# Peptides against a protein of PDB entry 2KNC, part 24

Target 1, 74 residues: chain A of PDB entry 2KNC
Amino acid sequence: KGPDILVVLLSVMGAILLIGLAALLIWKLLITIHDRKEFAKFEEERARAKWDTANNPLYKEATSTFTNITYRGT

## One batch from the design tools (peptide; aimed at target 1 A23 W27 K28)

Design b2_p24_4_s2 (made by RFdiffusion4, then SolubleMPNN; from b2_p24_4, 20 letters changed)
Fold by OpenDDE base, seed 3:
Structure b2_p24_4_s2 (fold): chain B 74 residues (1-74), chain A 24 residues (1-24)
Amino acid sequence: as target 1 above (74 residues)
Amino acid sequence: DLLQALLQITLLAIEALLKLAKEL
């Protein structure tokens, strides 16, 4: 039997939809990988800036922790 | 670039489906 024109049309439509979906998934994947690399770099730079601040002899921490010696955990 | 690559992939997929349809 000659090529069923309906099968050809439905297969072409399905292929176009799958290619469009695959393209969107690849695009989202590339962006997600890019953003994760940039975020990892930002967290590394933030960690480094914290160490540099701690090594600054002019830096005094704005927060202090006090232990209440009278607190006997009852 | 990306749009042209997508158009090329769509054309190749259509050609492959037309070839398969001629073999059925």
Scores: peptide ipSAE 0.075, ipTM 0.657, DockQ to the pose 0.237
OpenDDE base, seeds 1, 2, 4, 5: peptide ipSAE 0.049, 0.043, 0.056, 0.058; ipTM 0.585, 0.570, 0.613, 0.627

Design b2_p24_4_s3 (made by RFdiffusion4, then SolubleMPNN; from b2_p24_4, 21 letters changed)
Fold by OpenDDE base, seed 4:
Structure b2_p24_4_s3 (fold): chain B 74 residues (1-74), chain A 24 residues (1-24)
Amino acid sequence: as target 1 above (74 residues)
Amino acid sequence: DLIDALLLATLLAIEELLKLAEEL
């Protein structure tokens, strides 16, 4: 029995699809890892920028805490 | 997204090819 030409063709098609699927999975995995790292970096930079803004003497807190010197807590 | 749709389509195509391979 020679190799069934249909089985050979089907196995080649299956191999091409598996390679394509593997490439797409690797691509998606790389993007997902990149996006998570970039998002984490952006959140860290945003947290630092908020900290720098909090330490920036030009940012007066809109909340003027008036220490009422006359508040005798009973 | 488009990639997830392509992944699903390729999985379904592989399943159909496996069924055809089992019938030969």
Scores: peptide ipSAE 0.056, ipTM 0.628, DockQ to the pose 0.087
OpenDDE base, seeds 1, 2, 3, 5: peptide ipSAE 0.045, 0.052, 0.074, 0.051; ipTM 0.590, 0.625, 0.660, 0.624; seed 3 fails the geometry check

Design b2_p24_4_s4 (made by RFdiffusion4, then SolubleMPNN; from b2_p24_4, 19 letters changed)
Fold by OpenDDE base, seed 3:
Structure b2_p24_4_s4 (fold): chain B 74 residues (1-74), chain A 24 residues (1-24)
Amino acid sequence: as target 1 above (74 residues)
Amino acid sequence: EPLLALLLATLLAIQALLELAKKL
């Protein structure tokens, strides 16, 4: 039986849409993985910078904790 | 670059579907 022209046209249209969607999903996935790796690196560098600051003998903490003597925690 | 790869992939998939349709 010769190819049903309607089946051929619908299959070609469906394939173009599926390939376009698959390419967009792969691209979004690659960007998301890249951004997560970069963010994890920045959080590690920020954690290291906090430790280096804590070990700096010239560093004075900008945050002071005051105990409020009037606060009775119930 | 990614657009040319996408265009080539679409052409190859169209060819594969046309070959499948010839077998039906």
Scores: peptide ipSAE 0.108, ipTM 0.699, DockQ to the pose 0.214
OpenDDE base, seeds 1, 2, 4, 5: peptide ipSAE 0.107, 0.107, 0.107, 0.107; ipTM 0.698, 0.698, 0.697, 0.702

Design b2_p24_5 (made by RFdiffusion4)
Pose (drawn by RFdiffusion4):
Structure b2_p24_5 (pose): chain A 74 residues (1-74), chain P 24 residues (1-24)
Amino acid sequence: as target 1 above (74 residues)
Amino acid sequence: SFVAVLVVVFVVAVVVAVVVFLVV
């Protein structure tokens, strides 16, 4: 009662808050990284789908175009 | 969940600190 145990305790409380803050960061990545995959796979598809559709009108046709050397006419 | 557990631990620590202050 004489002392105060407040100042010493104030420091001890800081460790709890700090121990959590340190673990908070680690766990923050654990929940966020789970998305980085899909977030990446997301933008990944949007990247290839263009370059893989902004210049590929052959498929709509059938499955070939040139290399069809044969009896000509018109 | 992690933050809730941390808050519970902190609150319990505060309660223990109040008890220690009233006894010590």

Design b2_p24_5_s1 (made by RFdiffusion4, then SolubleMPNN; from b2_p24_5, 21 letters changed)
Fold by OpenDDE base, seed 4:
Structure b2_p24_5_s1 (fold): chain B 74 residues (1-74), chain A 24 residues (1-24)
Amino acid sequence: as target 1 above (74 residues)
Amino acid sequence: SFLEELLALLQAFLELGKRLLEEL
């Protein structure tokens, strides 16, 4: 004896909803992982670029910070 | 593609539902 028609209909509807929800979760997960990996790579490349600049003996900082000990803010 | 696999999965579930209805 098969299940009740209503049980079958509700099970199919439930399965469709679960598949749709699973697809959205997988899509969101993939995007999140992709974005995190790309951002991590970008930050690594930026950190490497700073390291390469710091270790380059030919690099002279364009900005020099001078502490003016005589400046009395008038 | 992901969409084709999702569609194939959806069709498989619909086919299963039809088979269950045919047994009633």
Scores: peptide ipSAE 0.072, ipTM 0.659, DockQ to the pose 0.190
OpenDDE base, seeds 1, 2, 3, 5: peptide ipSAE 0.072, 0.068, 0.069, 0.067; ipTM 0.669, 0.661, 0.662, 0.658

Design b2_p24_5_s2 (made by RFdiffusion4, then SolubleMPNN; from b2_p24_5, 23 letters changed)
Fold by OpenDDE base, seed 3:
Structure b2_p24_5_s2 (fold): chain B 74 residues (1-74), chain A 24 residues (1-24)
Amino acid sequence: as target 1 above (74 residues)
Amino acid sequence: ALLLELLALLLAFLAEGLKLLAEL
């Protein structure tokens, strides 16, 4: 008894759809890994720039901390 | 988990399709 041709066609169609979906997921995964590596590099460069700024004798901090004496933190 | 499930389904459909083609 030959297999049902409809079952063969549906299995092939299902395989093609899953190949397409798998390719998109692999592509998304590769981009996500790339972006995370680039972001990690950016945060490392930002951390280095903060240390270089701290060692610059001409650097004056633009941010000042003020103590609010009326604030009772509960 | 999702990628492994999709890969498992892909392999199952390919194996089934090849089996059915070998029976033609």
Scores: peptide ipSAE 0.075, ipTM 0.654, DockQ to the pose 0.168
OpenDDE base, seeds 1, 2, 4, 5: peptide ipSAE 0.074, 0.072, 0.073, 0.073; ipTM 0.654, 0.650, 0.645, 0.657

Design b2_p24_5_s3 (made by RFdiffusion4, then SolubleMPNN; from b2_p24_5, 20 letters changed; failed a check: too like the target's own chain)
Amino acid sequence: SLLLELLSVLLAFLLLGLLLLLLL

Design b2_p24_5_s4 (made by RFdiffusion4, then SolubleMPNN; from b2_p24_5, 22 letters changed)
Fold by OpenDDE base, seed 5:
Structure b2_p24_5_s4 (fold): chain B 74 residues (1-74), chain A 24 residues (1-24)
Amino acid sequence: as target 1 above (74 residues)
Amino acid sequence: DLLEELLSLLLAALAEGLKLLAEL
């Protein structure tokens, strides 16, 4: 005279599904937090590199702008 | 480590379920 076998089976199935879903949500949350921290570091490094380039007297731009004196632009 | 923990929890839940089934 234990619990109904169907109740036991459904409870075990439900528990497995809930644990699995919870684990996936926690995993996704941890990855999202990690990725945001890494992206923030990347943007900081990029901003620093741009600043250092702008203040470096040895920096020479690879691109040059030439004024076309023959362009009569209507 | 997280995967191992998840697997251990799943195995524990299965063991508990089997125990309940054995008590029927």
Scores: peptide ipSAE 0.056, ipTM 0.657, DockQ to the pose 0.185
OpenDDE base, seeds 1, 2, 3, 4: peptide ipSAE 0.049, 0.037, 0.047, 0.046; ipTM 0.645, 0.576, 0.641, 0.640

Design b2_p24_6 (made by RFdiffusion4)
Pose (drawn by RFdiffusion4):
Structure b2_p24_6 (pose): chain A 74 residues (1-74), chain P 24 residues (1-24)
Amino acid sequence: as target 1 above (74 residues)
Amino acid sequence: VVSVVVVVGSVLIVVLVVVVVVSL
C-alpha cells in the first residue's frame, strides 16, 4: 500500500507487450511466407507463359515446320 | 535469414520471460 507497485508494474507490462511484439514479427512471417510461394509461383507463370506464348505459333500448326526436306513443287 | 530472425526472436522472448520471472 505504502509504495505504489505501479511504476514497477508498468515496466513488467512492457515486457508482456514487448514479448508479444517480438513473437508477432516471427509469426507475421509465418502467415505471410505461406503466400510468398504462390505469390511467386503466380508471377512465375505469368513470366514464362508470355515468353512461352508471345513467340511460339508452331504448336498451333501441329508439331513441326522446317526440317521437312522432301519432294518440292510450288 | 528468416530462420535467423526466428532463432534470435525466440531467444529474445525466452530472455525477456526469464527477466520478468526474476523481477516478480

Design b2_p24_6_s1 (made by RFdiffusion4, then SolubleMPNN; from b2_p24_6, 20 letters changed; failed a check: too like the target's own chain)
Amino acid sequence: EIEELIKLLTLLIELLLQELEELL

Design b2_p24_6_s2 (made by RFdiffusion4, then SolubleMPNN; from b2_p24_6, 20 letters changed; failed a check: too like the target's own chain)
Amino acid sequence: EIEKLILDALLLIKLLLELLEELL

Design b2_p24_6_s3 (made by RFdiffusion4, then SolubleMPNN; from b2_p24_6, 19 letters changed)
Fold by OpenDDE base, seed 1:
Structure b2_p24_6_s3 (fold): chain B 74 residues (1-74), chain A 24 residues (1-24)
Amino acid sequence: as target 1 above (74 residues)
Amino acid sequence: EVLELIKRALLLIEELLRLLEELL
């Protein structure tokens, strides 16, 4: 019984489709992992930028204490 | 999810190759 040429063709087509689907899923997974790593770095840099804002030498406290020398409390 | 889909696809490819080897 020669291999049913139709079954061979359908099996090869099925294999190609499954390999293609697997490759697309792997590709999507790699992108998703890459994007999550890049996003985690961006969040870390944003967290550092908030810390650097707290230590910015241009940061003036919004509160300044003024001693009014003319205020002799009655 | 995606890893499970890849595993299922791999198992289906292995089964399809086995059926092809049995048919040839």
Scores: peptide ipSAE 0.068, ipTM 0.665, DockQ to the pose 0.239
OpenDDE base, seeds 2, 3, 4, 5: peptide ipSAE 0.060, 0.063, 0.062, 0.050; ipTM 0.658, 0.661, 0.662, 0.644

Design b2_p24_6_s4 (made by RFdiffusion4, then SolubleMPNN; from b2_p24_6, 20 letters changed; failed a check: too like the target's own chain)
Amino acid sequence: KLLELILEALLLIEKLLKELELLL

Design b2_p24_7 (made by RFdiffusion4)
Pose (drawn by RFdiffusion4):
Structure b2_p24_7 (pose): chain A 74 residues (1-74), chain P 24 residues (1-24)
Amino acid sequence: as target 1 above (74 residues)
Amino acid sequence: STTVAVAVLLAVTAVAAVIIASLF
């Protein structure tokens, strides 16, 4: 009663808030990193799908074009 | 007055702690 136990307690409360803040950061990555994969795989597909479609009109045709040396005509 | 100040500090800290726990 005499003292005040408020100041000492104030410091102890800071440790709880701080211990959580430290763990908060760690866990924050654990939830966020789970996405970095798909977030990456996402942009990854949009990158290759272009370079893999902005210049590949051969497939639409069938499965080949040149290297068809044979009896010519027209 | 000191008991009230301690109760207020604990309540504020409990609220702050719940907020921090919700971010997990």

Design b2_p24_7_s1 (made by RFdiffusion4, then SolubleMPNN; from b2_p24_7, 15 letters changed; failed a check: too like the target's own chain)
Amino acid sequence: SLEELLAVLLAVTGALLLEILAQM

Design b2_p24_7_s2 (made by RFdiffusion4, then SolubleMPNN; from b2_p24_7, 17 letters changed; failed a check: too like the target's own chain)
Amino acid sequence: SLERLLEVLLAVTGALLLALLAQM

Design b2_p24_7_s3 (made by RFdiffusion4, then SolubleMPNN; from b2_p24_7, 17 letters changed; failed a check: too like the target's own chain)
Amino acid sequence: SLEELLEVLLSVTGALLQELLALM

Design b2_p24_7_s4 (made by RFdiffusion4, then SolubleMPNN; from b2_p24_7, 19 letters changed; failed a check: too like the target's own chain)
Amino acid sequence: SLLEQLLVLLSLTGAQLLELLAQM

Design b2_p24_8 (made by RFdiffusion4)
Pose (drawn by RFdiffusion4):
Structure b2_p24_8 (pose): chain A 74 residues (1-74), chain P 24 residues (1-24)
Amino acid sequence: as target 1 above (74 residues)
Amino acid sequence: SATSLLATLLVLAAVVIALVLFFS
């Protein structure tokens, strides 16, 4: 009663808040990193799908074009 | 008794806040 225990306690409370803040950051990545994969795989597909479609009209045709040396005509 | 009740409430509050912040 005489003392105050408030000041000493104020410091102890800071450790709880700080211990959580430190763990908060670690866990924050654990929930965020789970996305980085899809978030990456997401932009990854949109990158290759272009380069893999903005210049590949051969498939629409069938499965080949040139290298068809044979009896010519027209 | 009053100072002890207040200190206990402050400790509980700090623990609750720390847990809420950890799971955020």

Design b2_p24_8_s1 (made by RFdiffusion4, then SolubleMPNN; from b2_p24_8, 17 letters changed; failed a check: too like the target's own chain)
Amino acid sequence: GGLLEVLLSLMAAALALALALILS

Design b2_p24_8_s2 (made by RFdiffusion4, then SolubleMPNN; from b2_p24_8, 15 letters changed)
Fold by OpenDDE base, seed 3:
Structure b2_p24_8_s2 (fold): chain B 74 residues (1-74), chain A 24 residues (1-24)
Amino acid sequence: as target 1 above (74 residues)
Amino acid sequence: DELLELLLSLLLAALLLALALILS
């Protein structure tokens, strides 16, 4: 039996929609991977900047830690 | 991300529908 024309038309239409959706997924995936790599690089640079600041002999901490003598930690 | 999950679910649904039409 030859292919049902309706089945062929619906399958072609479905395939076009799947290709379009797959292209959007690939695009979104590439952007997400790019953004995660850029964020990881930013966090690495931030970590390096923190270590560089900590090693600067001219740096004075803007914040100081005070112990609350009334806090017993129970 | 919710958008990626939505797109993946739509892709799966469309694939299952296409298979159902071909096997029908």
Scores: peptide ipSAE 0.067, ipTM 0.657, DockQ to the pose 0.029
OpenDDE base, seeds 1, 2, 4, 5: peptide ipSAE 0.065, 0.065, 0.061, 0.061; ipTM 0.660, 0.659, 0.657, 0.659

Design b2_p24_8_s3 (made by RFdiffusion4, then SolubleMPNN; from b2_p24_8, 17 letters changed; failed a check: too like the target's own chain)
Amino acid sequence: GSLLAVLLSLLGAALLLALALILS

Design b2_p24_8_s4 (made by RFdiffusion4, then SolubleMPNN; from b2_p24_8, 16 letters changed; failed a check: too like the target's own chain)
Amino acid sequence: DGLLKLLLSLMGAALLLALELILS

## One batch from the design tools (peptide; aimed at target 1 G20 A23 L24 K28)

Design b2_p25_1 (made by RFdiffusion4)
Pose (drawn by RFdiffusion4):
Structure b2_p25_1 (pose): chain A 74 residues (1-74), chain P 25 residues (1-25)
Amino acid sequence: as target 1 above (74 residues)
Amino acid sequence: SLPVLLVVVGLVALVVVVVLLVLHL
């Protein structure tokens, strides 16, 4: 009663807030990193699907083009 | 979620302690 226990307690409360803030950052990555995979695999597919479609009109044809040396004509 | 809860409880507790300190002064 005499003292005040407020100032000492004020410091103790800071540790709780701080202990959580430290753990907050760690856990923040745990929830965010779970996405980095898909988020990466996402942009990863968009990258290769272009280079893998902006210049590959052979498949539409069938499965080959040149290297068909045979009886010519026209 | 526990870290968030500790942040919230810690903040609320801190505010309460500050209010009590101001009323005491």

Design b2_p25_1_s1 (made by RFdiffusion4, then SolubleMPNN; from b2_p25_1, 15 letters changed)
Fold by OpenDDE base, seed 3:
Structure b2_p25_1_s1 (fold): chain B 74 residues (1-74), chain A 25 residues (1-25)
Amino acid sequence: as target 1 above (74 residues)
Amino acid sequence: LLALLLVLLGLALLLATLELLKAKL
């Protein structure tokens, strides 16, 4: 009995599908790693900008909290 | 990791089937 041509065709088809799926997973992994690094950098820059704003002698907070001394929590 | 292992397994099975095909020709 010659080689089962159907087994060869099904194995080739299965290998192509697995390679395609692997390429998509690698691509998604690379993007996810890139985006997480960029987001971490953005949050660090945002934290730094908040500190620089707090240290600016010309910056006055737009919001002030007043404690009402007459409010006895009844 | 699991997907990479499945791809490597699929490639190894493909190569084994090609060698079995050559051995019957």
Scores: peptide ipSAE 0.049, ipTM 0.645, DockQ to the pose 0.148
OpenDDE base, seeds 1, 2, 4, 5: peptide ipSAE 0.047, 0.043, 0.047, 0.045; ipTM 0.558, 0.635, 0.658, 0.649

Design b2_p25_1_s2 (made by RFdiffusion4, then SolubleMPNN; from b2_p25_1, 13 letters changed)
Fold by OpenDDE base, seed 3:
Structure b2_p25_1_s2 (fold): chain B 74 residues (1-74), chain A 25 residues (1-25)
Amino acid sequence: as target 1 above (74 residues)
Amino acid sequence: LLALLLVLVGLALLLLALALLELAL
């Protein structure tokens, strides 16, 4: 008994649809990974720029935390 | 991981479809 031509046609159609869907998911995954890496790099550069602003010898922080050594909390 | 699984399933179904086509011809 040869395979039913209908089963072969449906299996080919199903395989093409699954390959197409898989290709779209791979493409979306690659973009999502790329964008997350670029965003992580941007947040790292932003963090570094904040540290460079804090270390700018011309930037005197308006807030100096004085630890009051005489504050023995009872 | 899910995308890779779907690709592997799609490839396995393609190979099955080709094997069934060869058996039909």
Scores: peptide ipSAE 0.062, ipTM 0.667, DockQ to the pose 0.119
OpenDDE base, seeds 1, 2, 4, 5: peptide ipSAE 0.040, 0.061, 0.056, 0.054; ipTM 0.562, 0.659, 0.647, 0.649

Design b2_p25_1_s3 (made by RFdiffusion4, then SolubleMPNN; from b2_p25_1, 13 letters changed; failed a check: too like the target's own chain)
Amino acid sequence: LLPLLLVLLGLALLLEVLKLLEEKL

Design b2_p25_1_s4 (made by RFdiffusion4, then SolubleMPNN; from b2_p25_1, 13 letters changed)
Fold by OpenDDE base, seed 2:
Structure b2_p25_1_s4 (fold): chain B 74 residues (1-74), chain A 25 residues (1-25)
Amino acid sequence: as target 1 above (74 residues)
Amino acid sequence: LLALLLVLVGLLLLLLTLELLRLKL
């Protein structure tokens, strides 16, 4: 039986479609992993910046409690 | 899903190569 040209044509079309779909899925996966890594890094940098602000000797808290040293409780 | 798709692509490429081999022979 000669080569089935229809099977060849359908297999080429199917291969192109499936390679295209696979490439889109891989691309989506890579982006999703990238975005999650970037977001995790950003949250870590924000957490570090908050810790550094808490330890900054120039940071004046909005609320300062002063003990009145002249208060001699009668 | 991706692994299943890769297997399906591999099977189609195998079928294509067998039919192309029949075209050459």
Scores: peptide ipSAE 0.053, ipTM 0.631, DockQ to the pose 0.107
OpenDDE base, seeds 1, 3, 4, 5: peptide ipSAE 0.041, 0.045, 0.044, 0.041; ipTM 0.623, 0.614, 0.621, 0.586

Design b2_p25_2 (made by RFdiffusion4)
Pose (drawn by RFdiffusion4):
Structure b2_p25_2 (pose): chain A 74 residues (1-74), chain P 25 residues (1-25)
Amino acid sequence: as target 1 above (74 residues)
Amino acid sequence: SAVVSSLVVAVVVALVAAFLIAALL
């Protein structure tokens, strides 16, 4: 009672808050990183789907175009 | 012993709380 045990305790409480803040950061990545995959695979498909569709009208046709050397006409 | 046990419980609670705060962010 004489002393105060408040100041010493104030420091101890800081360690709890700090131990959590340190772990908070680690676990923050664990929940966020789980997305980075899809978030990446998301933008990844939107990148290749363009370069893979903004210039590929051959498939619509069938499966070939040139290299069809044969009896000509018109 | 009681002070050490209280401190261990407080650390465990702090770690659980840190996980739950990270999930809500």

Design b2_p25_2_s1 (made by RFdiffusion4, then SolubleMPNN; from b2_p25_2, 17 letters changed; failed a check: too like the target's own chain)
Amino acid sequence: DLLLKLLLELILLALLLALLLAKLL

Design b2_p25_2_s2 (made by RFdiffusion4, then SolubleMPNN; from b2_p25_2, 18 letters changed; failed a check: too like the target's own chain)
Amino acid sequence: DLLLLLLLLLILLALLLALLLALLE

Design b2_p25_2_s3 (made by RFdiffusion4, then SolubleMPNN; from b2_p25_2, 18 letters changed; failed a check: too like the target's own chain)
Amino acid sequence: DLILELLLSLILLALLLALLLALLE

Design b2_p25_2_s4 (made by RFdiffusion4, then SolubleMPNN; from b2_p25_2, 18 letters changed; failed a check: too like the target's own chain)
Amino acid sequence: DVLLLLLLLLILLALLLALLLALLE

Design b2_p25_3 (made by RFdiffusion4)
Pose (drawn by RFdiffusion4):
Structure b2_p25_3 (pose): chain A 74 residues (1-74), chain P 25 residues (1-25)
Amino acid sequence: as target 1 above (74 residues)
Amino acid sequence: VVSFVAAVVVVAVVVFVVALVFYSS
């Protein structure tokens, strides 16, 4: 009662808030990293789907084009 | 995140209240 135990306690409370802040960062990545995968796989598909569609009109045809050396005509 | 921060705050408040009750006693 004489003392105050407030100042000493103030410091102890800081450790709780700080221990949580430190763990907060670690866990923050744990919840965020779970997305980085899809978030990556997301932009990854959008990248290859272009390069893999902005210049591939052969499939629409059938499955080949040239290398068809045979009896010519027209 | 809010639940984690709230749990840390609740623990800090409980410790503070327990310390005030001990000092007043």

Design b2_p25_3_s1 (made by RFdiffusion4, then SolubleMPNN; from b2_p25_3, 21 letters changed)
Fold by OpenDDE base, seed 3:
Order: sequence, then structure tokens, then C-alpha cells
Structure b2_p25_3_s1 (fold): chain B 74 residues (1-74), chain A 25 residues (1-25)
Amino acid sequence: as target 1 above (74 residues)
Amino acid sequence: ELELLLALLLLALALLEAALKELLE
């Protein structure tokens, strides 16, 4: 039996569609991995910047607690 | 997601292999 041209055509078409879909999914996956790595780096840099700010002697906290020594509490 | 992508890639390769075998018969 010679090659079934219909089987060949349908399988090639199916393969091309699946390869195309797989390529799009690979692309999406690469972007997602990249974005997660960039976000993780951003959160690390933000955490570091917060620690560096806390250790900066020029940084004054916006909040100050004052104890009212005249308050004897009724 | 990676497992589904790998499964689709393996399916595409299997269909291509089947097509090539049928063409070489």
C-alpha cells in the first residue's frame, strides 16, 4: 500500500499546529520565568533599600513617640 | 504548565514521526 496521502497531510498539519502552539507556550513560559526573576530581584532590592534606609544615620523616621510625663492617668 | 507544554511537544513529534514513516513506506 503506497503512502496514504490523507494520513500524511493530516498528521503534518496536526504537527505544525501543535509545534506552533508549543512555540507560543514556550515563549509565554520564558516571559513568565523572566518576569518572576525580575520581580524576585526587585523585591530583594526593595528589601535591601529598606535595610539600608534603616541603617542610614541621615534617615529620620516620620513617626516619633512622645511620652507625656504630665499625664498621671485618671 | 511545563508538563503540558512538554506533552504537546512530544505529541507533535510523534505525529511528525508517524507522517514521515507513512511517507517512507
Scores: peptide ipSAE 0.082, ipTM 0.677, DockQ to the pose 0.168
OpenDDE base, seeds 1, 2, 4, 5: peptide ipSAE 0.080, 0.080, 0.079, 0.078; ipTM 0.674, 0.677, 0.675, 0.674

Design b2_p25_3_s2 (made by RFdiffusion4, then SolubleMPNN; from b2_p25_3, 20 letters changed)
Fold by OpenDDE base, seed 2:
Structure b2_p25_3_s2 (fold): chain B 74 residues (1-74), chain A 25 residues (1-25)
Amino acid sequence: as target 1 above (74 residues)
Amino acid sequence: LLELLLALLLLALLLLLEALKLLES
């Protein structure tokens, strides 16, 4: 039973295309994981910087909150 | 995305194995 040359060629071509697509997906996945790790680290560093500022006795917030004493809540 | 990648790799492997079987027959 001779091989169906067309079936063999098309299957090999299909396999190559799928491997190529898989490689692109791996690449995208690796970048996405890398970026998420870097972003998570950045957010942790920002959270630490904010905490350190809050514990500084010389720090005064630039924003002031005023309570309107004339507001009767009606 | 990982599941899709695995599915593509498995499908590629199946197509390649089928091609090899046809070549040996």
Scores: peptide ipSAE 0.098, ipTM 0.682, DockQ to the pose 0.163
OpenDDE base, seeds 1, 3, 4, 5: peptide ipSAE 0.098, 0.093, 0.096, 0.091; ipTM 0.686, 0.670, 0.679, 0.672

Design b2_p25_3_s3 (made by RFdiffusion4, then SolubleMPNN; from b2_p25_3, 21 letters changed)
Fold by OpenDDE base, seed 1:
Formats: sequence, C-alpha cells, structure tokens
Structure b2_p25_3_s3 (fold): chain B 74 residues (1-74), chain A 25 residues (1-25)
Amino acid sequence: as target 1 above (74 residues)
Amino acid sequence: VLELLLLLLLLALLLLLLALLLNLA
C-alpha cells in the first residue's frame, strides 16, 4: 500500500510545527536563564550598594540629639 | 523545569513523527 499522500503531508506539517515550537522554547529558555542571571547579579550589586551606603563615611545622620541640661522633668 | 519537560515531550513527539515517516517510506 503506497504511503497515503495525506498522511505524509500531515506528518511533514506536524514535524515542521514541532521543530518550530521546539526552537521557540529553546530560545525562550536561553533568554529566561540569561535574564535570571542578570537579575541575580543586579540584586547582588544593589545589595552591596545598600551595605556601602550604610557604612558611607560621608553619610551625615539627619538627626542631631541635643541634651537639654536645663530640663528637670517637672 | 516545566519548559524542559515540554522540550523533552516535543523531542519525543518529533522522534515519533520521524519514525512514522520512515515507516511510510
């Protein structure tokens, strides 16, 4: 029984669609892995910058505490 | 994980289609 031309046509179309979908998913996976690595690096750099800001010797506290020596708590 | 599982499923389906094509040939 010769191959049913319709079965061959549908199987070729199905193969092309599956290859195309596989390529898109591989591409998406590569981007997702890249973006996660870049985002993790960005959050690490941001965390380091926050720690450096907390220890910045140029940081002047916005609050000055003055002890009122005349306050006797009446 | 889900995307990898989907890729493996698509690869399995592709291999099945190729096996069917070879059986028709």
Scores: peptide ipSAE 0.063, ipTM 0.625, DockQ to the pose 0.104
OpenDDE base, seeds 2, 3, 4, 5: peptide ipSAE 0.061, 0.061, 0.061, 0.061; ipTM 0.626, 0.625, 0.625, 0.625

Design b2_p25_3_s4 (made by RFdiffusion4, then SolubleMPNN; from b2_p25_3, 20 letters changed)
Fold by OpenDDE base, seed 3:
Structure b2_p25_3_s4 (fold): chain B 74 residues (1-74), chain A 25 residues (1-25)
Amino acid sequence: as target 1 above (74 residues)
Amino acid sequence: VEELLNALLALALALLEEALRKLLE
C-alpha cells in the first residue's frame, strides 16, 4: 500500500510542532538553570558579604542602644 | 520540565520515524 499521505503529513506536522516545543522547553530549561546558578552565586556572595562585614573591625552596628538615665521606673 | 522535554522529544522522534517508515513503504 502506497504511503498514507494523510498519516505522513500529520506525522511530519506533529513532529515539527513537537520539535519546536521541545526546543522552547530546552531554551526555558537552560535559562532556568542559569538563573538558579546566578541566584545561588548571589546568595553565596550575600552570605560572604555578611561574614566579611561581621569580621571587619571597622564595621559598627547600625543599632545603638541608649540608656535613658533619667528613667527611674514607676 | 526535563521529563516533559524528554517525552516530547521521544514522541517527535517516534512520529518522524513513523513518517519515514510510511514514506519508505
Scores: peptide ipSAE 0.084, ipTM 0.678, DockQ to the pose 0.219
OpenDDE base, seeds 1, 2, 4, 5: peptide ipSAE 0.080, 0.082, 0.070, 0.079; ipTM 0.671, 0.675, 0.660, 0.671

